# Peptides against a protein of PDB entry 6GMG: the designs that were tried, part 295

Target 1, 331 residues: chain A of PDB entry 6GMG
Amino acid sequence: DSDDRVTPPAEPLDRMPDPYRPSYGRAETVVNNYIRKWQQVYSHRDGRKQQMTEEQREWLSYGCVGVTWVNSGQYPTNRLAFASFDEDRFKNELKNGRPRSGETRAEFEGRVAKESFDEEKGFQRAREVASVMNRALENAHDESAYLDNLKKELANGNDALRNEDARSPFYSALRNTPSFKERNGGNHDPSRMKAVIYSKHFWSGQDRSSSADKRKYGDPDAFRPAPGTGLVDMSRDRNIPRSPTSPGEGFVNFDYGWFGAQTEADADKTVWTHGNHYHAPNGSLGAMHVYESKFRNWSEGYSDFDRGAYVITFIPKSWNTAPDKVKQGWP

## One batch from the design tools (peptide; made by RFdiffusion4, then SolubleMPNN)

Design b2_p23_6_s1 (from b2_p23_6, 11 letters changed)
Fold by OpenDDE base, seed 3:
Structure b2_p23_6_s1 (fold): chain B 331 residues (1-331), chain A 23 residues (1-23)
Amino acid sequence: as target 1 above (331 residues)
Amino acid sequence: LTAEQAALINKAGQEAEEKARAL
């Protein structure tokens, strides 16, 4: 019950983190210790460490989404999302593959669809687009200049995103970012902003008007990227979890992983920060834990989810929540 | 709840969204 959520207490600005623990190839710690790390490493504004505010601690307390929230400065809107789907693989497996023993046709189709997404290519597409956006931001001192630069970059690369509507999430994302308009943020200067990436795992079978089989085993046609652009329409994502397939089975609504703006070229070496659940130290769920996972461990996801999207948003360059290099764990 | 199950219970997302809209 969300009623058991507690805001973690303030940590002294000079308090160093305790060592992280190994957990299934990840580095894991309790939320309070992550706050300590965050203050030492990620809290910097204009080069100065900051204590995590009560508001930021409250955001963080919401679990996996809280990690993305505190680092991006806003609740995830998921409007500018990318993925990669192998249509040929999907068609071929449906045609030539067979359900496993005891697997229903719907379960088979849902599984094949899930397996037809390429997380690495989806991530790479988001990084490519973020790079284009960052180039467009660098010398732009107003939104018009940014948009002009962006269109030029897309034209030079023959990118299908050049054909998107001016009101699309792709072109409107910057203007819709609160920190862009803030005096101490972007101050309406695109050159003060940078593109950052986070990922969301979620369930495809969220349409309540669809068959029970789709809700249980996935909707093979839902949340596919558009050809050429890689854009995923996230408008139908309502944080509805997978439906139980057996009595007593339960699934969670989503998972969020924070990447930021790491420059590591090898996807497998990138670090993804995420939380397990909302902070309930006195409740049944217990204290929130924060995980720092390599891409492989992040992209594996859970059976709760059959979709992954890589989302672009923006933060001020003066924030250090998205550094070029992220070190896993502590020390 | 397994560590994995505990890690997955992000039921707070809807409340967070509502709160974020109210701010």
Scores: peptide ipSAE 0.034, ipTM 0.671, DockQ to the pose 0.426; fails the geometry check
Fold by OpenDDE base, seed 4:
Structure b2_p23_6_s1 (fold): chain B 331 residues (1-331), chain A 23 residues (1-23)
Amino acid sequence: as target 1 above (331 residues)
Amino acid sequence: LTAEQAALINKAGQEAEEKARAL
């Protein structure tokens, strides 16, 4: 019950973290200890360590989304999302494949669709686009200059994103970022901002007007990337979980993983930070835990989800919530 | 977004622990 959510207490600025616990290639810690690490490593504004504010601790307390929220500075809107879908694989498997023993046709189609997404290629696409955006930001001192630079970069690369409407999430993302407009943030100067990435796992079968089978086993046609751009229309994502297939079965609504702006070229070596649930130290769920996972561990996802998206947003360069290098765990 | 929408739980930690125990 969300009513059991508690804001973690403040941690002294100079308090060092306790060691993280290794678990299946991940590093795990309780939320209070993550706050300590965050203050030591990620809290810097203009090179100065900051204590995590009450507001930031409140955001963090919401669980997996809270990690992305505190590091991006805003609740995820998921408007600029990318994925990779192998249409040929999907068609071929539907045509030539067959349901497993005991698998329904709807379950088979949902599974085949899920398996036709390539998380690594989706992540790579987001990184490619973020890189283009960062080049466009670098010497742009107003939004017009940024947009002009972006269009030039896209034209040079023959990228289909150049054909997106000016009002699309792709071109509007920067101006819609609160920290871009803040005096201590971007101050309306694109060159003070950088592109960052997070990921969302969610369920495809969210349409209440669709068949029960789609809600239970996935909608094979939902949340596919547009050809050429890789953009995913996230407008139909309403944080609706997978429908139970049996009595007593329950699924969670989403998972969020924070990547930021790591420069590690090997995807497998990148670190993703995420939480398990909202902080309820006095409730049945217990304290929130934070995980730092390698890409392999993150991208595997869970049976609760059949879609993964990689989302681009922006933060001020003066923030250290998205450093070039992220170290897994502590010390 | 409402607090209820943002505060929903995931299975990331539980499944990770289960997988770790199974190894």
Scores: peptide ipSAE 0.032, ipTM 0.668, DockQ to the pose 0.062
Fold by OpenDDE base, seed 2:
Structure b2_p23_6_s1 (fold): chain B 331 residues (1-331), chain A 23 residues (1-23)
Amino acid sequence: as target 1 above (331 residues)
Amino acid sequence: LTAEQAALINKAGQEAEEKARAL
């Protein structure tokens, strides 16, 4: 019950983290210890360490989404999302492939669709776009200058995003970022902001008006990226979990992974930070744990999900929640 | 935040923990 959620207590600013422990190729720790690491590594505002505020601790306590929330400074809106889908592979496998023994047609189609997404290419697309945005932000002191720069950059790269509507999430993302408008944030100056990336895993079969099979096995046509841009329409994502296929089976609504603005060129070496569940130290779920995973471990996902999206948002450059280099675990 | 917006249980974390315990 969400009523068992507890806000983790404050940690002294100078308290060093305990060592993380390995967890299936990931580094894992309890949420309180992550707060200690966060204060030492990520808390900096204008170069000064900060204690995680009560509000930030409350955000963090919500689990996987809490990690992205505290580091991005806002609850994820997921509007500027990217993915990569191999349409030819999908069509060919549907045409020439066959269901496995015991696999229903709907299950087969859902699986083939899931397998037709390329997580690495989706991530690379988001990184490419974030780089373009960061160049456009540079030396832009108002939104108009940013947008003009962005259009020029896209034109130079012959990027299909140049054809997006001015009201699209792509062009409106900066202006819709609360920290952009904050005096101690961007202060309406694009050059004070930087693009950052997080990922969401979720279920495609969320349409309650669709067939039960789509809800159980996935909707092969849902949440595909637009050709050329890679943009995913996330408007139909309502955080609805996969429907059970058998009695007693339960699935989770979503998973969020924080990447930030790492400069590591090798995707496999990038670190993704995520949580397991909301913090309930006195409840049945227990304390929240935080994981730092390599891309391989993150991108594998779980059977609960058949979609992955890579989302761009913005944070002030004065924040250290998205450093160029992220180290897995502690020390 | 509604319960729907909260990550109530990340099965991923549980599976990771179970796998870690099995190692």
Scores: peptide ipSAE 0.061, ipTM 0.782, DockQ to the pose 0.076
Fold by OpenDDE base, seed 1:
Structure b2_p23_6_s1 (fold): chain B 331 residues (1-331), chain A 23 residues (1-23)
Amino acid sequence: as target 1 above (331 residues)
Amino acid sequence: LTAEQAALINKAGQEAEEKARAL
């Protein structure tokens, strides 16, 4: 029950974190200790360390989405999402492959579709686009200048995104970012903002009017990226979990991982920060834990999900929630 | 998105750890 969620208490600004626990290639800690690390490393506004506010602690208490929420400054809207799908691999495997022993045709098709997504290429596409956006932001002092710069950059790279509609989430994302309009944020100056990345894992079979097989085993045609751009239409994502395939089986609705703006060129060395569940220290779920995972650990996902998207949003450059280098764990 | 939808967060991390410990 969502009624068991508790806001973590405030941590003193100068309190140092306890050591993280290494676990299966990731670093793990309880949410209160993450708050301590966040205050020491990520809290800085204009170079000054800040205590995590009650509002930010409340956002964080929502678990995996809470980590992305507190670091991005807004609840994820997921409008500017990218993925990579190998259509040839999908078609070839459907034609030449066979269901495993005991696997239904629908289960086989769902699995083949899941396996036809390339998480690394999806992430690289998002990083490429974020880099283009950051170049467009660098010397733009109004939105019109930003949009003009963006169009020029896309034209120079012969990028298919140049053909997107002016109302597309690609062009409207900056103006729709609350922190862009804030006096202590962007103050309507694009050059004060930077592009950042987070990832969402979710289920493809969310259409309640579809077959039971699609809800149980995935919809092979849902949430595919557009050719050339890599954009995913997220309008049909309603946070509906996978349907049970056996009695007593249950699946969760989504997972979120925060990357920010790391400059590490090797995808396998990038660090992704995420939470397990909402904070319920007195409930059945227990205290929230925060994980800092390498890309391999993050991108593997869970059986609950058959889609991954990499989403671009914006934060003020004065925030230190998306540093160039992220160190896993503590110390 | 309602705060309630955000609260239905992923036990998957805990389950993954539990599964990994069981191996």
Scores: peptide ipSAE 0.046, ipTM 0.747, DockQ to the pose 0.075; fails the geometry check

Design b2_p23_6_s2 (from b2_p23_6, 12 letters changed)
Fold by OpenDDE base, seed 3:
Structure b2_p23_6_s2 (fold): chain B 331 residues (1-331), chain A 23 residues (1-23)
Amino acid sequence: as target 1 above (331 residues)
Amino acid sequence: LTAEQAQLINKAGQEAAEKAAAK
């Protein structure tokens, strides 16, 4: 019950975290302990540690989305999303593959579509684009300069994103970032901002006008990246969960993982921070737990989801919520 | 989205644990 959500209490600024515990290749802790870590490691504004505010603690308490929310400074809009889809693999498997024993045709097609997404390539595409954006930001002191730089960078790389409309999420993302306009944030200076990445897992079969089979087993044609750009149209993502395939079965609406701006070149060594559910210490769900997962653990996802997107947004460089290096767990 | 709509219930760690245990 949503009414069971509780905002975690404030933690003293100098309180050190308790050790995280290993959990199947992940580091796990309770949300209160994550707040302690966050204050020690990620809270810095202009180099000074900050206590997590009540507002930030409230955001965090919403679960996996809360982790991304508190670190990005805004509720995820998911507008600038990337993925990679192997069309040839998809076509080949549909043509030459067969449903498993007991698998329906719709289930087979949904599974094949899910398996045709390459999470690593999707992540790499987002990192590539974020890198281009960061270069465009570096010496730009107004939005016009940023956009000009961005177009030049894209032209130099012969990137299909250069053909996007000026009003597209790609070009409008910076101006639509609240922290960009804040005096203590970007102050309308692109050079004070940096691109960051988070990931969302969600269900493809969200169209209520589609067949029940698509809602149960996935829509093979939904949320595919555009060729060349890798952009995913997220406008139809309404946080609708997968439909049950059997009585008593239930699926959750989404999962969010925070990456930030890690510079680790090996994708497998990158750390993704996410939560299990909203904080309900006195409810049936219990306390919220925060996980720090390696890419392999994150990208594996759950049966609740058949799509993964890697989303770019921006934060002020003065924030330390997206450091170059993230250490898994504590100490 | 409203705060109510933003409330999350997910299976982080649960299914992953099951998958890991199956390996």
Scores: peptide ipSAE 0.039, ipTM 0.730, DockQ to the pose 0.060
Fold by OpenDDE base, seed 4:
Structure b2_p23_6_s2 (fold): chain B 331 residues (1-331), chain A 23 residues (1-23)
Amino acid sequence: as target 1 above (331 residues)
Amino acid sequence: LTAEQAQLINKAGQEAAEKAAAK
């Protein structure tokens, strides 16, 4: 029950974190220790370390989404999402493939659809777009200049995003970012902002009006990226978990992973920060743990999810929650 | 999102993590 959630206590600003523990190829620690690391590494505003505020600790306490929340400065809206789907692979596998032994047709189709998403290409697309946005931001001192720059960049690259409507999440994302409008944030100056990336894992079969099979095994047609742009319509994502396929089986609603603005060119070497569940040290779930995973570990996801989206948002450049380099764990 | 929604969502994350750990 959500009533068991507890806000982690404040950690002294100068307290060093304890070593992280290895866990299935990722680095793992308790939330309190992550706060210590966060204060040492990510808390900097204008080059100065900051103690994680009570509000930020409260955000963090919500688990995987909390990690993205505290680092992005806002609750994830997931509006500007990208993915990559191989339509040809999907069609070919459906045509030439067969259900496994004991696999239903619906399960087969759901699996094939899931496997037709390319997480690496989806991530790469988001990085590409974020780079374009960052170039557009760099010398833009008002939103109009940013938008003009963005359109020019897209035109130069012959990117299909240039054809998006002005009201699309793509063009409206900056103006809809609270930190952009904050005096100590962007102060309405795009050049003070940078694009950052996080990822969401979720279930495709969320349509309550659809068949039970789709809810259990996935909706092969749901949450596909638009051709050319790679944009995913996330409007139908309502954080509905996968339906149980057997008695007693339960699935979680989503997972969030924070990437930020790492410059590591090799996707496999990028670090993704995520949490397991809300902080309930006195409850059945226990204390929240934070994981720093390599892309491979993150992108593998869980059986709870058959979709992965890579989302772009913005943070002030003065924040250090999205550094160029992220180190996994703590010595 | 309401606190309740966020809490429920994060519970799913735990199970996912547990499942991942079980692999």
Scores: peptide ipSAE 0.029, ipTM 0.676, DockQ to the pose 0.076; fails the geometry check
Fold by OpenDDE base, seed 1:
Structure b2_p23_6_s2 (fold): chain B 331 residues (1-331), chain A 23 residues (1-23)
Amino acid sequence: as target 1 above (331 residues)
Amino acid sequence: LTAEQAQLINKAGQEAAEKAAAK
């Protein structure tokens, strides 16, 4: 019950974290200990350590989305999303493959579609685009200069994103970022901002007007990236979970993972921060836990989800929520 | 997207750990 959610208490600014627990390739801790780490490592504004505010602690208490929320400074809108889909693999498997024993045709098609997405290539595309955007932000002191730089960069790389409409989430993302407009943030100066990345896992079969089979086993045609750009239309994502396939089965609505702006070139060595559920220390769910996972652990996902998107947003360079290097766990 | 919808998440890393422990 959502009514059991509790905001974690404040932690002293100078309190050091307890050691994280290693668990199956991940580093795990309780939410109050993550707050301690966050204050020591990620809280800095203009180089000064900050206590996590009550508002930020409230955001964090919402679970996996809360981790992304507190570090990005806004609730995820997911408008600038990227993925990679192998159309040839999908077609070939549908044509030449066969359902497993006991697998329905709809289940087979849903599985083949899920397996045709490449999480690593999707992540790489997002990083590529973020790098282009960061170059465009550099030395741009107004939005017009940023957009001009962006178009030039895209032209030089012969990138299909150059053909996007001016109203596209790709071009409008910066102006729609609250922290860009804040006096202590970007102050309308693009050169004070940087691109950051987070990921969302969700279910494809969300159309209530579609067949029950699509809701149970996935919609093979939903949330595919556009060819050339890799952009995913997220407008139909309404946080609707997968439908049960058997009595008593239940699925969750989404998962979020925070990457930020790590410079590690090897995707497998990147660290993703996420939470298990909203904080309910006195409820049935219990206290919220925070995980720092390697890319392999994050990208594997769960049976609850058949889509993964990598989303770009912006934060002020003065924030330390997206450092170049992220260390897994504590110490 | 609303904060209310965010309250529906109740899984992620915990279930993964449980599955791993069951193997």
Scores: peptide ipSAE 0.038, ipTM 0.716, DockQ to the pose 0.075; fails the geometry check
Fold by OpenDDE base, seed 2:
Structure b2_p23_6_s2 (fold): chain B 331 residues (1-331), chain A 23 residues (1-23)
Amino acid sequence: as target 1 above (331 residues)
Amino acid sequence: LTAEQAQLINKAGQEAAEKAAAK
């Protein structure tokens, strides 16, 4: 019950983290210790270390989404999402493939669809777009200049995003970012902002009007990226978990992973920060834990999810929540 | 945040915890 959620207490600004623990190729720690690391490494505003505020600690306490929330400065809207889907593979496998022994047709189709997504290519697309956006942000002192720069960059690269509507999430993302408008943030100056990336894992079979099979095994047609742009319409994502296939089985609604703006060219070496559940130290779930995972561990996902999206948002350059280099664990 | 949004139970962390505890 969400009623057991507790906001982690404040940590002294100068308190150093305890060592992280290795966990299945990940670095793991309790949320309080992550706060300590966050204050030492990611808390900086205009180069000055800051204590995590009560509000930020409250955001963090919500679990995996809390990690993205505290680092991005806003609750994830997921509007500017990218993925990669191999349509040819999907069609060919459906045509020529066969269900496994005991696998229903719906289960087969759902599995084939899931396997037709390429997490690495989806991530690469998001990074490519973020790079273009960052170039467009450079020396743009108003939104009009940013948009003009963006269109020029896209035209030069012959990117299909150049054909998106002006009201699309792609072009409206900056103006819809609260920190862009804040005096101590962007102050309406695009050149003070930078693009950052996070990822969401979720279930495709969320349509309550669809068949029970789609809710149990996935909707093969849901949340596919648009050809050319890679944009995913996330409007139908309502955080509905996978339906149980057996009595007593339960699935979680989503997972969020924070990447930020790492410059590591090798995707496999990038670090993704995420949480397990909301902080309930006195409840049945226990204390929240934070994980720092390599891309391989993050992109593997869980059976709870059959979709992964890579989302672009913006933060002020004065924030250090998205540094060029992220070190896994502590020390 | 709606109650539905608050049910941020990440199975991954739980499974990892369970696997870690089972060792």
Scores: peptide ipSAE 0.031, ipTM 0.697, DockQ to the pose 0.066

